# Ledger of designs, part 177: peptides against a protein of PDB entry 6D0Y

Target 1, 225 residues: chain A of PDB entry 6D0Y
Amino acid sequence: ETEDHLESLICKVGEKSACSLESNLEGLAGVLEADLPNYKSKILRLLCTVARLLPEKLTIYTTLVGLLNARNYNFGGEFVEAMIRQLKESLKANNYNEAVYLVRFLSDLVNCHVIAAPSMVAMFENFVSVTQEEDVPQVRRDWYVYAFLSSLPWVGKELYEKKDAEMDRIFANTESYLKRRQKTHVPMLQVWTADKPHPQEEYLDCLWAQIQKLKKDRWQERHIL

## One batch from the design tools (peptide; made by RFdiffusion4, then SolubleMPNN)

Design b2_p26_3_s2 (from b2_p26_3 with E1S I4V E10K Q11M E12D)
Fold by OpenDDE base, seed 5:
Structure b2_p26_3_s2 (fold): chain B 225 residues (1-225), chain A 26 residues (1-26)
Amino acid sequence: as target 1 above (225 residues)
Amino acid sequence: SEEVEELKEKMDEILEEIEELEEEEE
């Protein structure tokens, strides 16, 4: 396979096919696995790129990475490292839309056994711990809560199955913060601007309510959030 | 802004911790 061909395959996975998506993903994983010895860096870069640029294919690419990781090439770890680097770069560039998406993407990688549940729990513990920081801007606290809550649809079930006690503590802390935080109204267009990365008040409360319902429903999604 | 910078710094710390955790689990 040529590098150009690999790019095409990676970009087009999940498109209309006579075969099932699952079959196509397995097939692609096999192709990529075979080419990892020669094109590992290229494949990593390609997957990172499409993961960021094609958010509608989040579960497709997380699954693909999971399949590759399961094939014992230590691909998952390197991919996660690359994604984390990208997340850092997004934050440095004040691209908070991309940043929150990347957190969500990493969250779904837990379901694909690329990231361990305890690691993700630790991440969210650290996120919510920001709400306990003294003398820090509320925008900071709100963003971390948003990043946490907005990622739970993709990982909440798995985390509660494995770390229910820890998750309950995180939820309690989150609820406590949401009740005591100052209410502010921020235009939606400014939510992810470089100068004001602050979630809308109503949206954050609405998101919390939706997540609570999702939790109550045992993390069975009945609608797209 | 100051708020953005503080947020970035904290995220950097968290992300570094995640990397370390993943390395330990591999």
Scores: peptide ipSAE 0.017, ipTM 0.497, DockQ to the pose 0.014
Fold by OpenDDE base, seed 3:
Structure b2_p26_3_s2 (fold): chain B 225 residues (1-225), chain A 26 residues (1-26)
Amino acid sequence: as target 1 above (225 residues)
Amino acid sequence: SEEVEELKEKMDEILEEIEELEEEEE
């Protein structure tokens, strides 16, 4: 198949079809697998692009990557590396909304057996460890806490099932930080701008409360966070 | 694991970039 055709197939997956979504994903995975020997780099780039541009299809593309990883063991690792590079680029471009989305995407890859639970826990440990850094702006500490908390709806259940003790330590450190940080009230619905790469302080407290409730409810989502 | 170490290295790079961006804004 031509590169243009592959792009079309990848972009259209999950749209209305006579077949089930699962069947379509398996079919697409088979097509992509057959073309990996010739177009691996292109396929990786395409998947990274659609993952970023179509956030409404997050679970579709994480599942697709999971299927490809099962067929080609090396594919998942290369894709994750590409997504992490994109995360770095998003931060450099002051696109913090995209950055947090990419962390959520990586989080859902744990559910698709692309990223191991211990690896994701280690990432979150690194995020929360920023709160212990001295002589850094609070905005830096707040962002990493936000990235961690806002990703838990996607992976919290899996991580607590496999690494409950480690997760409890991360939560304790997060709680400690939230209690000691300075707080100013800003409207929660204010969008992040390039000049203000941090969540509103009031929003972090609200998010923490929501995540605590979600945890108490055994990670059963009742509303969109 | 090797995977965990790779992720840590990538995270360190990200952390450095965030720090640099914040320093430029202050």
Scores: peptide ipSAE 0.019, ipTM 0.478, DockQ to the pose 0.015
Fold by OpenDDE base, seed 2:
Structure b2_p26_3_s2 (fold): chain B 225 residues (1-225), chain A 26 residues (1-26)
Amino acid sequence: as target 1 above (225 residues)
Amino acid sequence: SEEVEELKEKMDEILEEIEELEEEEE
């Protein structure tokens, strides 16, 4: 009964309410915190599931996890571990769209003080470093660049505020790669939207241009979202 | 495919590094 109730609360958070979203999130965090001793595993699984399945609520759930992490430090770490496991599973299943989304989710967790900025920078450094590897297919190089660039709307501001030099290096390496790579069709990177269809061969270049603009505009999402 | 496996392996390495960094900071 309690478990079912928790599931309902977690799934419905962010819906229209007489109270502010912030108040609702604080309230839910309190409820979940109280139940962590008995239902930690269940709560972790629920949050992981809704985080993955409800991308429209990304910031809601990252915020919620942030609140919980502030109250219970171990929870945040365990949640991140769960999300990383899901990321691995997504890659194993060739679900690259989900994989990229999970990277975005993790990126936003930096803003919520669940993941340290240096750790995320290190991840992106490693992503872009793949472009320098000789024995890696371009498809994989492209994917890591895509994962990096696609996540910057959520975390670019924070990372540049704390690690500007490192980020500049990553950007330089990315730019260098994009200039020298061969434009080929990569189905796993194909993104079709009603408003912004991107040919596969040009998508990364287009994304790069968008990110450059976002960076220039001080990482204000309204410029590209 | 071979390409997928290469990506997975590299991703695993990266994610492990992140976990280690988080543990050190914790």
Scores: peptide ipSAE 0.018, ipTM 0.501, DockQ to the pose 0.014
Fold by OpenDDE base, seed 4:
Structure b2_p26_3_s2 (fold): chain B 225 residues (1-225), chain A 26 residues (1-26)
Amino acid sequence: as target 1 above (225 residues)
Amino acid sequence: SEEVEELKEKMDEILEEIEELEEEEE
């Protein structure tokens, strides 16, 4: 039936086709838009599912959601709400792998004009604020900093273009935390060996350095790729 | 780059370690 067809279309988008990916996404967005009046809930559920379960198609589905949001401005908000709910659930379940992916997904949605820059800044402010909590494990604080920093390749340019002052404050707070945190908290946090870049540096320190370079290069990933 | 791929793999390992540590502290 129609629902099965929609599922198939959503799951298969980005596969090899005679048409360009952009054309296929635009086409799919049109199909989904037409069916939103009747199948909005189903479409939302499907998109949330594939967004979460098919990380290899992150940019495909963020773009698709962006296209749908452009056609139906209410859709993006509902989708984001569902994703935020999933993020909260993953955090509560200590599923940090899923959680960080969801943060990256949400970050890329800023580029797709689904999430406003101020909203993402607020999210990152909340993340970095965890570093100021007194009775939490450092690994938890570290994770939130990691989630923030590791998402910047997807959204840092946009956020600094629109909220540079706020981002600078977040960066300052992050830097302060990184300087005062306990080093070598976990052996796995050592990134590189002697024959690799940043030998014997702690993971977050290494990531911080990479992000600073990325920032210096106006968020062009040439230095980290 | 090779460095980026290696870092990505390391990130996953670190996240797993964080999850394990959080579970132990609970």
Scores: peptide ipSAE 0.007, ipTM 0.390, DockQ to the pose 0.016

Design b2_p26_3_s3 (from b2_p26_3, 15 letters changed)
Fold by OpenDDE base, seed 4:
Structure b2_p26_3_s3 (fold): chain B 225 residues (1-225), chain A 26 residues (1-26)
Amino acid sequence: as target 1 above (225 residues)
Amino acid sequence: SSAVQQLRKQMDERLAEIDELEEEEL
């Protein structure tokens, strides 16, 4: 395989074909594995790039990385490190939209058996621990809570199955923070749906309520967040 | 596994670097 061909294959995966997506991903994983000895750096860069630039294919690329990780565990680790470096760069550049997406991507990598649940728990512990730092602006603290909570739809089930006690601690800390943080004024607006009005809330409080409901529903999505 | 432990360690180190960057922004 040439580098150009590899790029084409990686970019086009998940597009309409005569074969199933699963078959295509397995096939591509095999091709990439075979080429790792010669093109590891290129493949790594390509995967990092498409993962970031094609958010609509998040689950496709997390699955692909999962398949590659199963074949070459070291590559999976290098990929995760590259993504963490990118997360670091995004945070440094105050690109919070990219950063939160990367956290979600990493979260889904837990489901793909690329990242161990304890490692993701540790990441979220670190995020929520920022809320305890006095010198950090609330906007930044809020973002870490947002990044944590907004990623739970992807990984909450897995983390609670494996690290329920630790997750409960993180939730307790999050709840404590949400109670004590300053809140912006929200005008009294209610959305009326059938017989149950829903008041407008501050975005983190609203997200918290949604996640609490999701947790109660055993992490089965029954509504659009 | 040893590999998982190593990955965890690496991730922790990277997260520590992120924390250091946050401190530099203050």
Scores: peptide ipSAE 0.019, ipTM 0.438, DockQ to the pose 0.016; fails the geometry check
Fold by OpenDDE base, seed 5:
Structure b2_p26_3_s3 (fold): chain B 225 residues (1-225), chain A 26 residues (1-26)
Amino acid sequence: as target 1 above (225 residues)
Amino acid sequence: SSAVQQLRKQMDERLAEIDELEEEEL
């Protein structure tokens, strides 16, 4: 396969096809695996690029990487390294939108057996530990909490199944932080009961409540977050 | 700010540790 053809295949995966998405992903994984000896660097760069630029295809590309990792563990490792490096760069550049997306992407890679649950727990521990750093602006502390909480829909079930005690500790620390932080009014879309007007809750408090509900529901997504 | 620089450094260290853990578990 030509380099240009590989780019096309990677970019177009998940588009409408006569075949199932799963079949297409398996097929693409096979093609990419076969071309890794010649185009590893290109494929790696392409996957990193599309993962970042096409957030609507998050699960498609995490699945693809999962399939590739199963076929070539070295490639999977290199991909994770590249994504972590990108996360670091995003944080350094204060590109918080990209950074939070990357955290979600990495979170879903746990489900795809690319990242081990303990590693993801460690990441979240590191994020939440920032809340204990008083010399850090609250906006940054809030962001790490947001990054953690907003990623849990993707990986919370898996992490609690494997690392419940550690997750409980992270949750306790998060709750403690949320109680002591300064709150501001942030506009957000929230459905309130029509019967009584409710004051708008702060965005992190709202997210926390949603995640607590999700946890209570055993991580079964019944509501749109 | 110095706080931001410190945070960046800390995050680099933290994420590096995660990377090492991932490499060991992969």
Scores: peptide ipSAE 0.009, ipTM 0.365, DockQ to the pose 0.014
Fold by OpenDDE base, seed 2:
Structure b2_p26_3_s3 (fold): chain B 225 residues (1-225), chain A 26 residues (1-26)
Amino acid sequence: as target 1 above (225 residues)
Amino acid sequence: SSAVQQLRKQMDERLAEIDELEEEEL
């Protein structure tokens, strides 16, 4: 009964309530913390599941994890490890849609003080470094660039505030790759801004242009603000 | 959105409060 109750609470957080979302998240974090000694594995699995299956609640669940991490750092770490493991599994299975979402989720965890900015920078460095590997198919190299660029709306501001030099290097390497890669003319998967659309451009070139604009606008993104 | 910004602000404030409480308990 308790497990079922926890599942319900986790799944329904962020829905209409008489209380503020912040208050509800704080309350839920307290409940989950209290139950960790008995239901850690269950709670961990539930959070991982809803994080993956309810992308519309990304910021809600990252915030919840942030609150839990503040109360129990070990649990926060275990959650991140589980998400990283899932990311690796998705990549091995060529499930790029799930993988890119997981990268975005992890990116927002930086804003929630669950993942350190340097760690996220290191991840993005690793992603972009794949573009230098000739034994990797371009489609996969392109995906890593896409995963990096498409995550910046969530974390670009934070990373540039703390690691501007490293980020500039990643951007330079990305730009270099985009200039030399073979064009595939694949439609853009995600559109963040419509102010200056580039329908004639290849999807990564289009995304790059949008991210450059976002960067110029100091990472003020209407869709996530 | 302004709502997201408000949530982040409240989260940061709450996290800071938790940190203070943890320090007092040590």
Scores: peptide ipSAE 0.030, ipTM 0.442, DockQ to the pose 0.027; fails the geometry check
Fold by OpenDDE base, seed 1:
Structure b2_p26_3_s3 (fold): chain B 225 residues (1-225), chain A 26 residues (1-26)
Amino acid sequence: as target 1 above (225 residues)
Amino acid sequence: SSAVQQLRKQMDERLAEIDELEEEEL
């Protein structure tokens, strides 16, 4: 395969074809695996790029990475490392919109068996721990809570199944923070299908209520699961 | 598997780097 052809294949995966999506993903994973000896860096860069630029295909690319990881754990690791580097760079640059998306992407990689559940729990523990830092502006503390809560539609079920006690602690800390923080009204777009936020309700309180409902509904989300 | 354990270790190291970054910004 040529580099240009690989780019086309990666960008077009998930489009309508005579074969099932699963079959197409398996096929593409096989092609990419075979070409790793020659085009590893290119493939890595392409996957990172499309993961960031095509959020509508999040689950397609996480699944693809999951398949590749199963075939080549070294490549899977390198991909995760690249995504973590991008997350770090986004945070350093205060690009919180990109950062939160990357957290969601990493969250779905747990479902694809690329990232271990305990590692994701540790990440969320680190996020929520920022709320305990007094020298950190509330806007930043709020963002970490938002990043955590808004990622749960993608990974909450898996994390509670494997790390329920740890997740309960994170939830308790989050709830405690939400009760004591100063309230501000910031419009946020929801990923899941839910009722429109109450206009008078603070955005994090609204999100918290929605996540609590999702938890009660056993993390059923049609758009993600 | 050993491969999964290795990946977990790598991920843990990356998470530690993120934590360090956050601490530096405090």
Scores: peptide ipSAE 0.018, ipTM 0.436, DockQ to the pose 0.017

Design b2_p26_3_s4 (from b2_p26_3, 11 letters changed)
Fold by OpenDDE base, seed 2:
Structure b2_p26_3_s4 (fold): chain B 225 residues (1-225), chain A 26 residues (1-26)
Amino acid sequence: as target 1 above (225 residues)
Amino acid sequence: SSEVEKLRKQMDEILKEIEELEKEEE
């Protein structure tokens, strides 16, 4: 396989085919694994790029990475690290929309057995811990809560199955924060869509309510984010 | 900015935690 061909394969995966998506992903994973010795960096970059730029294929690429991780654990780790680095860069650049998406992507990687549930719980614990920070803008606290809540549709079920006590604690802390935070009356512009760097006050409350309902419904999603 | 530094620090910590937990799982 040439580098150009690899790019094509990675970008086109999930498109209409005579074979099942699962078969195609397995096949692609095999091809990529075989080429890792020669093109690891290229493949890594490609996967990171498509993961970020093609949100409509989130589950396709998380699944692909999951398959690759099963074949090459080190590569899976490197991919996660790269995505986290990108998350950091997004935050530094105040690209909060990308940042929250990346958190969602990472969340779905838990379902694909790329990231351990405890690790994701730890991440969310860190996010919610921001609510306890002093002398920081509320918008910072709000965003991390938003990032947490917005990611639960992708990973809430798995995390509660494995770390219910810890998740309950995070939820309690979140609820406590939402109740005590200063609320500014701003009309809700969007539901389930983060097109602004900072979540609106009413949107955050609405999201909380939706997540509570989702939790009650045992994480069976009714809304498409 | 101080805000960016705080975010960076937090993310570094998160990454570290992930790495540590993954190693323990192996």
Scores: peptide ipSAE 0.026, ipTM 0.544, DockQ to the pose 0.014
Fold by OpenDDE base, seed 3:
Structure b2_p26_3_s4 (fold): chain B 225 residues (1-225), chain A 26 residues (1-26)
Amino acid sequence: as target 1 above (225 residues)
Amino acid sequence: SSEVEKLRKQMDEILKEIEELEKEEE
């Protein structure tokens, strides 16, 4: 396969086809695996790019990476590392929307057996631990809570099935923080922009309520969050 | 275990970056 052809295949996966999505993903995984000896770096870059630029295909690409990881464990690891590096770069660039999306993407990789549940729990523990830091802006605390909560629709079920006690502790800490944090009264119509990483107060409280309901419903989604 | 430690290290770097960004904005 040529590099251009690989790019086309990766970008177009999930589009209308006579075959099932599962079949197409399995086929693509096979093609990519076969080409890793010659195009590993290119394939890695392509997957990272489409993962970031096509959020509507989040589950498609996490599944694809899961299939590739099953075929080549080392490649899966390199992909995760690349995505984490991208998360860091997004934060450096003040692209907080991309940053939170990347956390969601990483979260869904748990479902695809690319990232272990304990590792994701540890990440979320680190996020929520920021709420306990002293002499830091509330915007920092709020963002990490937002990143955590907004990712739970993708991974909450899996994490509670495997690490319920740890998750309950994280939830308790989150709840405690939300009760004691200062209200900012940000205008409702203000769009959360990249240069303003502070979630609106009402949105954060609303998100918490939605996640609590989702948890009570055993992580069965009834509506799009 | 090794994976968790790696993630912790990466998270620390992320946290540091956010802190630096917030300091610049204030």
Scores: peptide ipSAE 0.027, ipTM 0.581, DockQ to the pose 0.015; fails the geometry check
Fold by OpenDDE base, seed 4:
Structure b2_p26_3_s4 (fold): chain B 225 residues (1-225), chain A 26 residues (1-26)
Amino acid sequence: as target 1 above (225 residues)
Amino acid sequence: SSEVEKLRKQMDEILKEIEELEKEEE
C-alpha cells in the first residue's frame, strides 16, 4: 500500500545510502509533496510521530519539514500547529522532557525556514514573560526559562542575527529573574526527568552560565551540559 | 504578524494548561 510505503520512506530517511543525505531528503520531500493531495493527513501524522519518537533524527526531520515547507508553504504551518498541539499534550501529561524537546525541535525549524525568527522571538518573549507574573509557582517560571535557555543552542545564533535587540531584552529579563528567584543548593546536578516539572535550581544557574558563554562565543557550540 | 499572533495565542493556551496542572498539584 502507498501509505505503508510512505511510512517506510519517512522512518528510514537518514539511513546509509549511496546518495547524500541532502539528496535523499530532497527526493523524499518531492515524493511527499506529490502525495500531499491524497495523503496529507497521513503524512502529517507520520512526520509528527517520527519527530517526537526519533529525537536522534531531529535535524533530519526538521530539514525534511523545511524542504516540504519550501514546496508547500501551508504544510509547514500545519505541521507547526500540530507540534504545538503536541507540546500542549505533553505538558498536560507531565511529560516535560518531551515538552522541552518539542521546543527545541520548533527552534530548529527556524533554521529550516519553517518558523520565522520573529515568531520564535515572540514565543520566547511569552516564555520569559511568565517570570514577571505575580502569584505563580516558581516551578512554572523555572520551566519556561529552562525551555527558552535549553533551546538557544539550536536557534540562538539565528535569532541574534535577526532580532538582536529583542533577544537582548529577553536575556535581560531572564537574568533579572535568575538573580531574584529562590535558590536551593543541591548536592548533585541531575538530568531533568519527565516526572519533574522543573530542573534543579542550580541547573538553571549553570545553564545560564553556559548560554552566556555560548553567546560570547558567537553561538559556536563547543560544550553544553 | 498573523503568525506571531497565532503563536502567542497558542502559548497562552499552554500557559493556562500549566497553571491548571500546578493548581491540581497544590
Scores: peptide ipSAE 0.029, ipTM 0.592, DockQ to the pose 0.015
Fold by OpenDDE base, seed 1:
Formats: C-alpha cells, sequence, structure tokens
Structure b2_p26_3_s4 (fold): chain B 225 residues (1-225), chain A 26 residues (1-26)
C-alpha cells in the first residue's frame, strides 16, 4: 500500500460499501497492521487527525483503534499518548470544544479495550480534583466538572461495573462542588468560546440531574444526551 | 499500574500548564 492510499482508506472508512462496516474495519486494521513497519508515524498522525476532526465517526475510529490495539499493543499505546498530547494542545489553545470531545473519545476507547478502566478513573479523579484548587477561577473548576460529566454517557456503565467505589467518591466530590459553587447570572445564549469556557449555571445543574438519572437507570440511555 | 501512573503524570502536567496560563491572563 502506498502512503496516499492509506490516507484514502482511513478517511473513507465507514462510507457506503458492499461489505459490512465490521468487515471493512477488520480489513483496514489488517492493512494498517501490515504497513506499520514502514508507515507507523504517518498512520499514527492520520488516525489522530481524523479522530479529532471527524466527530461524526467517533465510534468508527475508536473501534478501528481497538482492532489495531489488539493486533499491535504498542501502537495502541502510542496512539493514546498522542491523543493525550492533543488534549494538552487543545487546552493550551483554549479550544475547549475540541478538548471535551477528546475526553469523550478517550472515554469510548475504554469500551474498545484500548484504555483500562482504572486509567480513565484516574483521569476523572484528576479532573474533579481541580474543584479543590484554591485561587483559581471558577470557570476552570466548572469546565473540568463539565468534561467529566459530559463524558459519562460513553463510559459510565463500564466504570461503575469495574470501579464503583472510586466512581462514587468522584460523584460525591462533584455533588459537593456543585452545591457550594457560586451561581452567577449568565445569558442563556452564551456559548462556550475560547475566551469564555464557562458552562451556563443551569446547564451544569441540568447535566448533573441528567447524569444522576442515567445512573439510576443503570446507564441505559433512552435518549442521547 | 504503570499505565495509570503515566496518565496521571501527563494530566498533572496539563493542569499545571493551564494554571500558569490562567495566571498570565489575570
Amino acid sequence: as target 1 above (225 residues)
Amino acid sequence: SSEVEKLRKQMDEILKEIEELEKEEE
């Protein structure tokens, strides 16, 4: 396979085909595995790019990475590391929409057996620990809580099945923070921007209520949040 | 696990950098 051909295959996976999506993903994983010795860096970059720029194909690419990880464990690890670096860069660039999406992507990688449940729990612990920081803007605390809560629809079931005690602790800390944080009047039309990553007061409380309901329903979604 | 520790370290570095950026904006 040529480098250009690999790019085409990666970008077009999931499009209309005579074969099932599962078959196409398995086939592509095989092709990519075979070409890793020659094109590892390129394949890694391509996967990172499409993962972050094509959110509509989130489950396609998480599944693909899952298949690749099963074939080449080291590559899977390198991919996760690259995505973490991308998360860092997005936060540095104040691209909070990309950042939260990347957290969701990483969350779904747990379901694909690329990231271990304890690792994701550790990440969320770090997020929620920001609420305990002193002398920091509330907007920072709010965003990390938002990033945590908004990712639970993708991974909450798995984490509670394997790390229920740890998750309960995180939930308790989150609840405590939400009760004590200042509720400032924010315009309803305010959107998260690079300079104002502030979730609306009502939205965070609403999201919390939705997640609590989801938890009560044993993480069975009736409606996509 | 080593994986958990690695991710914790990476996240700590990210958080630290964000804090520094926020201080500069004040």
Scores: peptide ipSAE 0.029, ipTM 0.582, DockQ to the pose 0.015; fails the geometry check

